# Peptides against a protein of PDB entry 4U39, part 92

Target 1, 302 residues: chain A of PDB entry 4U39
Amino acid sequence: SIKVIGVGGGGNNAVNRMIENEVQGVEYIAVNTDAQALNLSKAEVKMQIGAKLTRGLGAGANPEVGKKAAEESKEQIEEALKGADMVFVTAGMGGGTGTGAAPVIAQIAKDLGALTVGVVTRPFTFEGRKRQLQAAGGISAMKEAVDTLIVIPNDRILEIVDKNTPMLEAFREADNVLRQGVQGISDLIATPGLINLDFADVKTIMSNKGSALMGIGIATGENRAAEAAKKAISSPLLEAAIDGAQGVLMNITGGTNLSLYEVQEAADIVASASDQDVNMIFGSVINENLKDEIVVTVIATG

## One batch from the design tools (peptide; made by RFdiffusion4, then SolubleMPNN)

Design b2_p17_3_s4 (from b2_p17_3 with M8K N10K E16Q)
Fold by OpenDDE base, seed 1:
Structure b2_p17_3_s4 (fold): chain B 302 residues (1-302), chain A 17 residues (1-17)
Amino acid sequence: as target 1 above (302 residues)
Amino acid sequence: FPAYEAKKSKIVDLSQV
């Protein structure tokens, strides 16, 4: 089974966005120290952590409170994660609960023998230096607790959105990018396509790889596969070029009109941009909602 | 160009569903 755990406000917003976009084949768990915020989650499983420590009033933007809250609730977290083959831990780093609790939850998942993938955001620069420093500490702790950590630099989302985009929409786009990172991997396992990956293939690319970067490309028209692949490898979300990666996981998602030729064309572009010795694995997914769109997601590991 | 043998996992023939 695949479990997605949203941790704190940003993680729970991402989980809500995943549920709203009907990401299939995954179980959703919302974790928070704030009981009022947790009640707004769309997840089937809602877990309040640190009930004794926080009394449901949240972590007060303190990562140490988030950490202690997860430690207090360790047995409940273990029970909720038991029997998962794969666990996604999603959080907005820089806050109290997400920054502190996500590494603890990730370690619990890893200790249970699940393939543990972190999908986290760095805060926007406008959220201030304190959040950036807290996020850096949380990201460092996540690296030790996961098999792979996908880090999304929120400032790079501002390069994808219009300059006039309201701040609220920039946060919604961060939630959407977190969704795309989880879905881009989970669909390779859970959703049938032209080329299906098994869990063992994904595990080979993601086990004990440390940091990862994600690129996304979307295109339509006659050259949509090639354009989507080119956009993915040149994505602003990639803080480094793909040619330095030891492993590449690629998802090519299209509608019912997705061809094997388009899948091969997209895969060849990503392979040509990668190192010759890279362990590249690609899958294809059929999503009837995409109609004429192709979405290429690239996860660069190592 | 050397065909990078990206491990093509099982092609599911969706025509049988």
Scores: peptide ipSAE 0.009, ipTM 0.413, DockQ to the pose 0.163
Fold by OpenDDE base, seed 3:
Structure b2_p17_3_s4 (fold): chain B 302 residues (1-302), chain A 17 residues (1-17)
Amino acid sequence: as target 1 above (302 residues)
Amino acid sequence: FPAYEAKKSKIVDLSQV
C-alpha cells in the first residue's frame, strides 16, 4: 500500500489539496501537535502527536517540541505506517511540528522497510531568517531519514506566479506543488496509463538516492507534449540542470486523447537533456480531468 | 553501451476495459 503523511500545518494543507484533487490509490494520514488544526484535516486517519507534551496546543514554532512530540507518539506512528510499501512524508519546513516531527516519522517508515520519500518545502524568504534556519536543520535531518528527499524551494514558486500574487495564494501554490510531487509519483504506480510502471521500477530509482529535484511543465495545443517536456526540464523548481542526475523518473499525464506519439516525444526531449548514462524510467497516466492539457513531471535523483 | 532496454511495461490495451 501507499501512505501519504501530512506533518504539521503545511503537510496537512498539502494532504487536503490531494484529497480535493481526488488523488487515487493512496491512504491519507494527518499528523499534528495542534488538535484544532488537526480537526480541519480531510484525511480519514488523524493522529495527534505529543498529547502529554503539548496538550494539543501545538509546538509553538519550536522544532525540538515537534521532534519530542513524534518521539512520544512513536508506537502510534508505527501502527499507522504498518504494512505500507511506500510512505510519502510531506511537510512545510521552518515551523515547529513539520520541521521536528517529519524526520522522526520518516525514520520510523524507513525502519519498517517502506520506500520512504520526503516531499517538503523551504519557507519563502519573507517568512524570515528564523524559519529559514529551522528549515535547513529539518531538511538535513530529513535527508538522513528518507530514501529520497524532494525539496521545493518556495522562492522559486514566485518565478512562476504573477508578482501581484497575494501571500495566501503563494502558500496555496506551495501546497499544490507538494501535491504535484506526491501525485507525480503515486499515479505512476496507482493509475493506469499508456505506459505503466510497477513499484519495483520506482523503488530502483528512488531507493537510497538522498536529495532530489522536481520539474513540472504544463501545456496545451498541437505541440503540447514537447512544450510540457521543455517546461519541465527548464522548470524554476529545478535548482540544477538534469544532466548531472544519476536517475530520472518521468511522468507524462494527459487526458483520454493522450497519444503514444506524444508520450514518446516528451520522453525523447527529457532523455536528450539527461546524461547518456542516466537510469531513466518513464510512465504515462490518463487523467480525464486534464482534457486537452499535458502535465510532465520530472524527478531527478543522485 | 547497453541498449536502453525500454522495459516494455505491459501495454494495457485500454480498449478491453
Scores: peptide ipSAE 0.009, ipTM 0.408, DockQ to the pose 0.124
Fold by OpenDDE base, seed 5:
Formats: C-alpha cells, structure tokens, sequence
Structure b2_p17_3_s4 (fold): chain B 302 residues (1-302), chain A 17 residues (1-17)
C-alpha cells in the first residue's frame, strides 16, 4: 500500500490539495499538533501528536516541540504506517510541527521497511530568516531519515507565477507543487498507463538516493510531448541540471489520446539531457481529465 | 548536480483539469 502523510499545516494543506485533485491509489494521513487545524483536514486518518506536550495548541513554531510531539506519539504513528510499502512524508519546512515531526515520522516509516520519500518545501525568503534556518535544519534531518528527499524551493515558484500573485496564491501553488511531486510518483504505481511501472522499478530508482530535484513541464498541441519534456528538464524547480543525476524517474501523463510515440519522444529528450550512464526509468499515466495536455514530471536522484 | 541556471517555465495547476 501507498500512504501519504501530511505533517503540520503545510503538509496538511498539500494533502487537502491531493484529495481535491482525486490522487488515487493512496491512503491519506493528516498529522498535526494543532487539533483545530487537524479538524479542517480532508484526510480519512487524522492523528493528533503530542497531546500531552501541546494540549492540542500546536508547536508554537518550535521544531523541537514538533519533534517531541512525534516522539510522544511514536506508537500511534507506527500503527498508522504499518503495512505500507511506500510512504510519502510531505511538509512545509520552517514551521514547528512540519519541521520537527516530519523527520521523526520519516524515520518511523523507514524503520518499518517502507520506501520512504520526503516531499517538502523550503519557505519563501519573505517568510524570514528564522524560518529559513529552521527549514535548513529540518531538511538536513529529513535527508538522513528518508530514501529520497524531494526539496521544492518556494522562491523558484515566484519565477513561474505572475509578479502580482497574492501571497496566499503563492502558498497554494507551493501546495500544488507538493501535490505534483507525490502524484508524479504515486500515479506511476497506482494509475494505469501505456507503460506501467511496478513498485520494484520505483524502489530501484528511489532507495537510498538522498536528495532529489523535480522538474515539471506541461504543453499542448502537435509537439506537446517534446515541449513538455523540454520544459520539465528546464524547470525553475530544478536547482541543478539533470545531467549530474545518477537516476531519473520520469512520468509522462496525458489524456486518452496519449500515444506511444509521444511517450517515446518525451523519454528520448530527457535521456538525451541526462548522463549516458544514468539509470532512467519512465512510465506513462492516463488521466482522463487531461484533454490535449501532456504533463512530464522528472525526478532526478543522486 | 551541477549548478543550473533557472529558466522560466510555467507550472500548470492540474486542479483545473
């Protein structure tokens, strides 16, 4: 089974966005120290952590409180994650609960033998230096606790959105990028396509790889596959070029009109931009909601 | 990973799809 665990406010917002977008074949778990915020989760499984420590009043933006809250609730976390083959841990780094609890939860998932993937955001620079420093510590702790850690630099989202984009919309876009990171992997396993991957294929690329980068490209029209692939490998979310990656996982998602030729064309473009010795695995997904669009998601590991 | 110069791309919100 695949489980997605949203940790703290940002992680729970991302999980809500996944549920709203009908990401299939996954079980959703919402974790928070704030009981009021947790009640707003759309997840089937809701877990309040650190009830004794926090009394449901949240972590006060302190990562040490988030950490201790997850440690207090270790047995409940273990029970909720039991039997998962894969666990996505999603969080907004820089806060109290997400930053402190996500590494603990990830370690619990890994200790249970699940393929553990972190999908996390760095805070925007405008959230201030304190959040950036807290996020750096949380990302470092996540890196040690996961098989693969996808880090989304929120400041790069500002290069993609309009300059007049309200702050709340920039946060919603960060939640959407977290969704795309989880869905781009989970759909390869859970959603049928023209080229299906199994869990063993994904495990080969993602096991013990450490930090990963994600690129996304979307296009329409006659050259949509090539354009989407080119946009993915040139994505602002890629803080580094994919030619230095040891592994590449690629998702090619299209509507019912997606052709094997388009899948191959997109794969060839990503392969040509990658190292010659790269272990590249690609899958295709059919999303009936996609009309004339192709979405290429590239996850570079190494 | 080598340093990458960020090129402008658009993220499309798939929630509208």
Amino acid sequence: as target 1 above (302 residues)
Amino acid sequence: FPAYEAKKSKIVDLSQV
Scores: peptide ipSAE 0.000, ipTM 0.303, DockQ to the pose 0.038
Fold by OpenDDE base, seed 4:
Structure b2_p17_3_s4 (fold): chain B 302 residues (1-302), chain A 17 residues (1-17)
Amino acid sequence: as target 1 above (302 residues)
Amino acid sequence: FPAYEAKKSKIVDLSQV
């Protein structure tokens, strides 16, 4: 089974976004130290952590409280993650709960033998230096606790949105990018397409790879596959070029009109931008909601 | 290296489709 665990406010917002987008074949778990915020989760499984420590009042933006809250609730987290083949741990880094609890939860998932993938955000620069420093510590701890850590730099989201985008919409876009990172991988396993991958294929690319970067490209029209692939490999979310990656996982998602030719064209573009010795795996997904759109997601590992 | 103008990869919010 595939489990997605949203940790703290940002992680739970991302999980809500996944549920709203009907991401299939995954079980959703919401984890928080704030009981009121947790009640707003759309996840079927809701877990309050650190109930004794926090009394449901949250972590007070302190990562050490988030960490201790997850440690207090270890047995409950173990039971919720039990039997998962793959666990996505999603969180916004820089806060209390997400930053502190996500590494603990990731380690629990890894110790249970699940392929453990972190999908986390760095805070926007405007959230201030304290959040950036907390995020750096949380990202370091996540890197040790996961098989693969996808880090989404929120400041790069500002390059893809309108400059006049309200702060609340910029956060919603960060939640959407977290969704795309999880869905771009989970769909390769859980959602049928023209080229299906199994869990073993994904495990080969993602097991013990450490840091990863994600690129996303979306396009419509006659050259949509090529345009989506080019946008993915040139994505502002890719802080480094793909040519240095040891592994590439590619998702080509389209509507019911997605052709094998379009899949091949997109794959060839990404392969041509990658190192010749790269272990590249690609799958295709059919999403009826995309109509005329193609979405290319690239995960560069190593 | 031609400055590939990072054409704004509009992350299309697929939830608005």
Scores: peptide ipSAE 0.000, ipTM 0.304, DockQ to the pose 0.038

Design b2_p17_4_s1 (from b2_p17_4, 6 letters changed)
Fold by OpenDDE base, seed 2:
Structure b2_p17_4_s1 (fold): chain B 302 residues (1-302), chain A 17 residues (1-17)
Amino acid sequence: as target 1 above (302 residues)
Amino acid sequence: MEVLLVGKKQEVLDALR
């Protein structure tokens, strides 16, 4: 089974966005220290952590409170994650609950023997230096606790959105990029495509890889596959080129008109941009909601 | 025909062709 656990406000917003986009084949768990915020989750499983410590009043933007809250609730987290083959831990780094609890939850998942993937955001620079410093500590702790850690640099989202984009929409786009990171992997396992991957293949590429970068490309029209692939490998979300990666996971998602030729063309572009010795995995997914669009997701590991 | 979707870059490319 695949479980997605949203940790704190940002993680729970991302989980809500996943549910709203009908990401299939995954179980959703919402975790928070704030009981009122947790009630707004769309997840089937809602877990309040640190009830004794926080009394449901949240972590007060303190990562140490988030950490201790997850430690207090360890047994409940273990029971909720038990029997998962794969666990996605999603959070916005820089806050209290997400920053502190996500590494603890990830370690619990890993200790249970699940393939543990972190999908987290760095805060925007405008959220201030304190959040950035707290996020750096949380990301470091996540890197030790997961098999693969996808880090989304929120400041790079500002390069792909209009300059007039309201701050609220920039946060929504961060939640959407978190969604795309989870969905880009989960769909390869859970959703039928032209080429289906097994979980063992994903496990081989993602186990003990440390930090990963994600690129996304979307295109329409006659050259949509090539354009989407080129956009993915040149994505502003990539803090570095994919040519230095030890592993590359590629998802090609299209509508019912996605051709094997388009899959091959996109795969050739991503492969050509990758190192010669890279371990690659290619998957394709059919999404009936995509009419003329192709979405290419590239995850570079190592 | 089993398409090798996991492996070294060149092996994957060769299997897709």
Scores: peptide ipSAE 0.033, ipTM 0.628, DockQ to the pose 0.459
Fold by OpenDDE base, seed 3:
Structure b2_p17_4_s1 (fold): chain B 302 residues (1-302), chain A 17 residues (1-17)
Amino acid sequence: as target 1 above (302 residues)
Amino acid sequence: MEVLLVGKKQEVLDALR
């Protein structure tokens, strides 16, 4: 089974966005130290951590409180993650609960023998230096606790969105990019394809790989597949080129008019930008909510 | 939601020919 665990406010917002977008084949768990915020989760499983420590009043933006809250609730986290083959741990780094609890939860998932993937955000520079420093500590702890860590630099989202984008919409876009990172992988595993993908192949690409890069491209029109693929491999979210990656996961998502030619064209572009010896997994997904749009997601590991 | 193709690079490229 695949489990997605949202940790703290940003992680829970991302999980809500996944549920709203009907991400299939995954179980959702919401974790928070704030009981009121947790009650707003759409997840079937809601877990309040650190109830004795925090009394449900949250972590006060302190990562050490988030860490201790997860440690207090270790047995409950183990029970909720039991039997998962894969665990996605999603969080916004820089806060109290997400920054402190996500590494502890990730380590619990890994110790249970699940393939453990972190999908986390760095805070925007405008959130201030304290959040950036807290996020750096949380990301360092996540790298040790996961098999693969996707880090989304929120400041790079400002290169994709309009300059007039309200601050609230920039946070919604960060939640959407977290969704795309989880969904881009989970759709490849959870949905039957024309070619069978063994979960062992995903393990080979993602196990003990450390930091991963994610690129996203969206396009419309006659050359939409090629344009989306080119945008994905040159995405502002990529901190480096994908040519040195040992593994690549590619998802192409389109509407009901997505053709095999468009899938081939996009796959050839990503394959040509990758190493010759790369372990590459492709998937194509039909999403009826995509009219004329194609979305290409590329995840580079190793 | 329907998946058209999922698999390894070479298998996918061979199936798309």
Scores: peptide ipSAE 0.094, ipTM 0.743, DockQ to the pose 0.401
Fold by OpenDDE base, seed 1:
Structure b2_p17_4_s1 (fold): chain B 302 residues (1-302), chain A 17 residues (1-17)
Amino acid sequence: as target 1 above (302 residues)
Amino acid sequence: MEVLLVGKKQEVLDALR
């Protein structure tokens, strides 16, 4: 089974966005120290952590409170994650709960023997230096606790949105990028492909790989597959090129009109940008909600 | 059509042809 655990405000917003986009084949868990914020979650499983420590009033933007809250609730977290083959831990780094609790939750998942993938954001520069420093500490702790850590630099989202985009929409786009990172991997595992992806192959590419980079490309029109693939490998979300990666996960999502030729063309582009000896997982998904759009997600590991 | 391929780069490319 695949579990997605959203930790704190940003993680829970991402989980809500995943549920709204009908990401299939995963169980959703919302975790928060703030009981009022947790009630707004769309997740089936809602867990308040650190109820004794925080009394449901949240972590006060203190990562140490978030950490202690997860430690207090360790047994409940273990029970909720038990039997998962894979656990996605999603959070916005720089806050109290997400920054402090996500590494603890990730370690619990890893100790249970789940393939543990972090999908987290760095705060925007405008959120201030304190959040950036807290996020750096949380990301460092996540690296030790996960098999693979996808870090999304929120400032790079500002390069893919209009300059006039309201701050609230930039946060919604961060939630959407977190969704795309989780969905891009989960669809490769949960969707029955023509070739059975052994979960062992995913483990080989993602186990103990440390930091990963994610690129996203979206395009429409006659060359949409090639354009989406080119945008994905040159995505502003990639802090480095995908060359030198030991593993590449690629998802091509399109509407019912997605052709095998488009799939091949996009795969050839991503493969051509990757090392000769790269271990590649490639999947294509049909999303009926996509009309003329193709979405290419590339995750580079190692 | 859902296609899932895993392998080395060349194996994936060869399977798509």
Scores: peptide ipSAE 0.100, ipTM 0.724, DockQ to the pose 0.853
Fold by OpenDDE base, seed 4:
Structure b2_p17_4_s1 (fold): chain B 302 residues (1-302), chain A 17 residues (1-17)
Amino acid sequence: as target 1 above (302 residues)
Amino acid sequence: MEVLLVGKKQEVLDALR
């Protein structure tokens, strides 16, 4: 089974966005120290951590409280993650619960033998230096606790949205990018393709790879597949080119009108930008909620 | 159409052609 665990406010907002977009083949778990915020989760499984420590009042933006809350609730987390083949741990770094609890939860998943993938955000620069410093500590701890860590730099989201985008919408876009990172991988595993991915192949590409980079491209109209693929490999979310990656995961998602030609064209572009010896996982997914849009997600590992 | 391909870059490209 594939489990997605949202940790703290940002992680739970991302999980809500995944549920709203009907991401298939995954189980959703919401984790928080704030009981009121947790009640707003759309996840089937809701777990309050650190109930004794926090009394459901949250972590007070302190990562050490988030960490201790997850440690207090270790047995509950173990039971919720039991039997997962893969665990996505999603969080917004820089806060209390997400920053402190996500590494503990990731380590629990890894110790259970699940392929553990972190998909986390760095805070926007405008959230201030304290959040950036807390996020850096949380990201470092996540890197040790996961097989693969995708870090989304929120400041790069400001390059893909309108400059007049309200702050609340910029946070919603961060939740959407977290969704795209999880969905881009989960769809490759959960969607029965022409070649069933042995979960062993995913493990080979993602196990103990450390940091991964993610690029996303979206396009419509004529040449949408080529445009989406070009946008993905040149995405502002990519902190480096994909040409040095040992592994590449590519997802092309389109509506019911997605053609084999468009799939081939997008794959050729991403492959041409990749190393000759790269281990590649490629998948195409039909999403009926997409009209004329093609979404290309590229994840570079190693 | 759902297509899923795993392998070396060249194997993936060959399977798409």
Scores: peptide ipSAE 0.037, ipTM 0.684, DockQ to the pose 0.869

Design b2_p17_4_s2 (from b2_p17_4, 7 letters changed)
Fold by OpenDDE base, seed 2:
Structure b2_p17_4_s2 (fold): chain B 302 residues (1-302), chain A 17 residues (1-17)
Amino acid sequence: as target 1 above (302 residues)
Amino acid sequence: MEVLLVGTKDEVLAALR
């Protein structure tokens, strides 16, 4: 089974966005220290952590409170994660609950023997230095607690959105990028295809790989596959080139008009931008909600 | 949502032939 855990406000917003976009084949768990915020989650499983410590009033933007809240609720977290083959831990770093609790939850998942993937954001620079420093500490702790950590630099989202994009829409886009990171992997595993991916191959690419890079490309028109692939490998979300990556997960998603030629063309572009000895897993996904768009997601590990 | 082809590079490229 695949479980997605949203931790704190940002993680729960991302989980809500996943549910709204009908991400299938995964169980959703919302975790928070704030009981009122937790009630707004669309997840089937809602877990209040640190009920004794916080009394449901949240972590007060303190990561140490978030950490202690997860430690208090360890047994409850273990029970909720039991029997998962894979666990996604999603959070916005820089806050109290997400920054402090996500590493603890990730470690619990890993100790249970689940393939543990962190998908987290760095705060925007405009959120201030305190959030950036807290996020850096949380990301460091996540890196130790997960098999693979995807870090989304929110400031890079400002390079892919219109300059006039309201701040609230930039946060929604961060939630959407978190969604794409989880969905880009989960769709490859959770949905039966003509070729079924062995979960062992996913484990080979993602186990103990540390930090991963994520690129996204979207295009339309006659060359949409090639353009989407080129945009993915050159994505502003990539903090480095993918040429040194030992593993690559690629997802190409299109509408019902997605051709096998377009899939091959996109895969060849991503493969050519990767190491010659790269372990590449890729999948072709049909999304009926996509019209003429192709979305290429690249996750580079190693 | 439907996944058509998922696998290693070699498996999927072989299936596309």
Scores: peptide ipSAE 0.236, ipTM 0.819, DockQ to the pose 0.384
Fold by OpenDDE base, seed 3:
Order: C-alpha cells, then structure tokens, then sequence
Structure b2_p17_4_s2 (fold): chain B 302 residues (1-302), chain A 17 residues (1-17)
C-alpha cells in the first residue's frame, strides 16, 4: 500500500490539493499540532500529534516543538504507517510542525521498512531569513531520515508564474508542485494499467539515493510531447542538469488522445539528456482531465 | 527501454489506436 502523509500546514494543504485532483490508489493522512487547522483537512485519517505538549494550539513556528510533538505521538504514527510499502512525507519547511515533525515521521516510516520519500518545499525569500534557516535544519534532518528527498525551491516557482501573482496564489502553486511530485510517482505504481511498474524497480531507483531533483513540463499543440519533455529537463525547479543522475523516473501524462509516438518522442528527449549508464524508468498515464495537455514529470536521483 | 502504459486497459488500447 502507498500512504501520503501531510505534515503541518503546508503538508496538509498539499494533501488537500492531491484529494481535489483525485490522486488514486493512495491513503491520505493529515498530521498537525494545531487541532483547528487539522479539522480543515480533507484526509480520511486525521492525526493530532503532541496533544499533551501543545494542547492542540500548534507548534508556535518552533521546529523543536514539532519534533517533540511527533516523539510524543510515536506509537500513533507507527500504527497509522503499519503495512505501508511506500510512504510519501510532504511538508512545507520553515514552520514549526512541518520542519520538526516531518523528519521524525519519515524515520518511523523507514524503520517500519517502507520506501520513504520526502517531498518538501523551501520557503519563499519573502517569508524571511528565520524560516529559511529553520528550513535548512529540517531539510538536513529529512536527508538522514528518508530514502529519497525531493526539495522544491519555492523561489523557482516565481520564475514560472506571472510577476503580478498574489502571495496566496504562489503558495497554491507550491502546493500544486508538491502534488505533481507525489502524483508523478504514485500514478506509475497505483494506477491499474496494461503494463504496471514493478514496485521493486521503483525501490531500486529510490532506495538510499539521498537528494533528488524534480522537473515539470506542460505543453499543448502539435509538438506538445517534445515541448513538455524539453520544459521538464530545463525546468526552473531543477537546481542542476539531469546528465549526472544515476537514476531517472519519468512520467508522461496525457488525455485519451495521447499517442505512442508522443510517448516515444518525450522519452527519447529525456533519455538523450540523461547519462548513458542511467537507470531510467518511464511510464505513460492517461488522465481524461488533461484533454489536449501533456505533462512530463522527471525525477532525477543519485 | 520498456514503455509502461499505466491506465485502464480500455484507455491504453484507445491511446494506442
């Protein structure tokens, strides 16, 4: 089974965005120290952590309170994660609960023997230096606790949106990029197809790989497959080129008109931009909601 | 490299036509 855990405010917003986009074949768990914020989650499973420590009033933007809250609730987290083959831990780094609790939850998932993938954001520069410093500490702790860590630099999202984009819409786009990172992997495993990925192949690419890079490309029109693939490998979300990656996971998602030629064209572009000895897995997903759009997601590990 | 076509049997067969 695949479990997605949203940790704190940003992680729970990302989980809500996944549920709203009908991400299939995953169980959703919302985790928070704030009981009022947790009640707004769309997740089936809602877990309040650190109830004795915080009394449901949240972590006060303190990562040490988030950490201690997850440690207090360890047995409850273990029971919620039990029997998962794969666990996604999603959070906005720089806050109290997400920054402090996400590494503890990730370690619990890993200790249970699940393939543990972190999908987290760095805060925007406008959120201030204190949040950036807290995020750096949380990301360091996540790297030790996960098999693979995808870090989304929120400031790079500002390169792909309009300059007049309101601050609230920039956070919604960060939640959407977190959704795309989880869905890009989970659809390849959880969606019933003619040929499904073996979970063992995903485990080979993602186990003990440390930091991963994610690129996303979206296009429409006659050359949509080639354009989406080129946008994915040159995505502002990539902090480096994918040519040095030891493993690549590619998802090509399109509508019911997605052709085998388009899938091959997109795969050839990503393969040509990768190392010659790269272990590459790629899947094609049909999503009726995309109509004329193609979405290419590239995750580079190693 | 094997192309893994993920989706319902009917959706994948429709996309391959």
Amino acid sequence: as target 1 above (302 residues)
Amino acid sequence: MEVLLVGTKDEVLAALR
Scores: peptide ipSAE 0.027, ipTM 0.564, DockQ to the pose 0.104
Fold by OpenDDE base, seed 1:
Structure b2_p17_4_s2 (fold): chain B 302 residues (1-302), chain A 17 residues (1-17)
Amino acid sequence: as target 1 above (302 residues)
Amino acid sequence: MEVLLVGTKDEVLAALR
């Protein structure tokens, strides 16, 4: 089974976005120290952590409170994660609960033998230096606790949205990018295709790989597959080129009009931008909600 | 939502030919 755990406010907003977009084949768990915020989760499983420590009043933007809250609730987290083959831990770094609790939850998942993938954001620069410093500590702790860590630099989202985008919409786009990171991987595993991917191949690419980079490309029109693939490998979300990656996960998602030719063209572009000896996992997905758009997601590991 | 093809690059590319 695949479990997605949203940790704290940002992680739970991302989980809500995943549920709203009908991400299939995954179980959702919302974790928070704030009981009122947790009640707004759409997840089936809602877990309040650190109830004795925080009394449900949240972590007060202190990562040490978030950490201790997860440690207090360790047995409950273990029971909720038991039997998972894969665990996604999603959080907005820089806060109290997400920054402190996400590494503890990730370590619990890893200790249970699940393939543990972190999908987290760095805060926007406008959230202030304190958030950035807290996020750096949380990201460092996540690296030690996961098999693969995807770090989304929120400031790079401002390069892919309109300059007049309101701050609230920039946070919604961060939630959407977190969704795309989880969904781009989970769709490759959770849904039977014409060719079934062995979960062992996913483990080979993702186990003990440390930091991963994610690129996203979206395009429409006659050359949409090639354009989406080119945008993905040159995405502002990529902190480096994918040519040095030991592993690549590629997802091509299109509408019912997605052709085998478009899939081939996009795959060839990403493959040509990768090392010749790269372990590449590829998937093509039909999403009926996509009309004329193609979405290419590339995750580079190693 | 349907996954058409999932596999290694070589497996998927072979199936597309």
Scores: peptide ipSAE 0.037, ipTM 0.680, DockQ to the pose 0.416
Fold by OpenDDE base, seed 4:
Structure b2_p17_4_s2 (fold): chain B 302 residues (1-302), chain A 17 residues (1-17)
Amino acid sequence: as target 1 above (302 residues)
Amino acid sequence: MEVLLVGTKDEVLAALR
């Protein structure tokens, strides 16, 4: 089974966005120290952590409170994650609960023998230096606790969206990028296809790989496949080029009009931008909610 | 109907032909 655990406010907003987009084949778990915020989760499983420590009033933007809250609730977290083959831990870094609890939850998942993937955001620069410093500590702790860590630099989202984008919409886009990172991987595993990927192949590419890079490209029109693929490999979300990556996970998602030619064209662009000896996992997905859009997601590991 | 093809590039391309 695949479990997606949203940790704290940002992680729970991302999980809500995943549920709203009908991401299939995954179980959703919402974790928070704030009981009121947790009640707004759409997840089937809702877990309040650190009830004794926080009394449901949240972590007060303190990562040490988030950490201790997860430690207090370790047995409950173990029970909720038990039997998962794969666990996605999603959180916004820089806060109290997400920053402190996500590494503890990730370690619990890893200790249970699940393939543990972190998908986390760095705070926007406008959230202030304190949040950036807290996020750096949380990201370091996540890197030790996961098999693969995808870090989304929120400031790079501002390169994709209009500069006049309201702060609330920038956070919604961060939630959407978190969704795309989880879905881009989960679709490759959870959705029965004409060719089913062996979960062992995913483990080979993702186990103990440390930091991964994620690129996303979206395009429409006649050259949409090539444009989406080019945007993915040159995505502002990529902190480096993918040419040195030992593993690549590629997802090409289109509407019912997605052609074999478009799939091949996009795959050839990403493969040509990768190492010749790269272990590539490739997926093609038809999503009926996509009209004329193609979405290419590239995750580079190693 | 959601259709997924997952595998190596060559396997996916072979199945789509």
Scores: peptide ipSAE 0.025, ipTM 0.663, DockQ to the pose 0.335

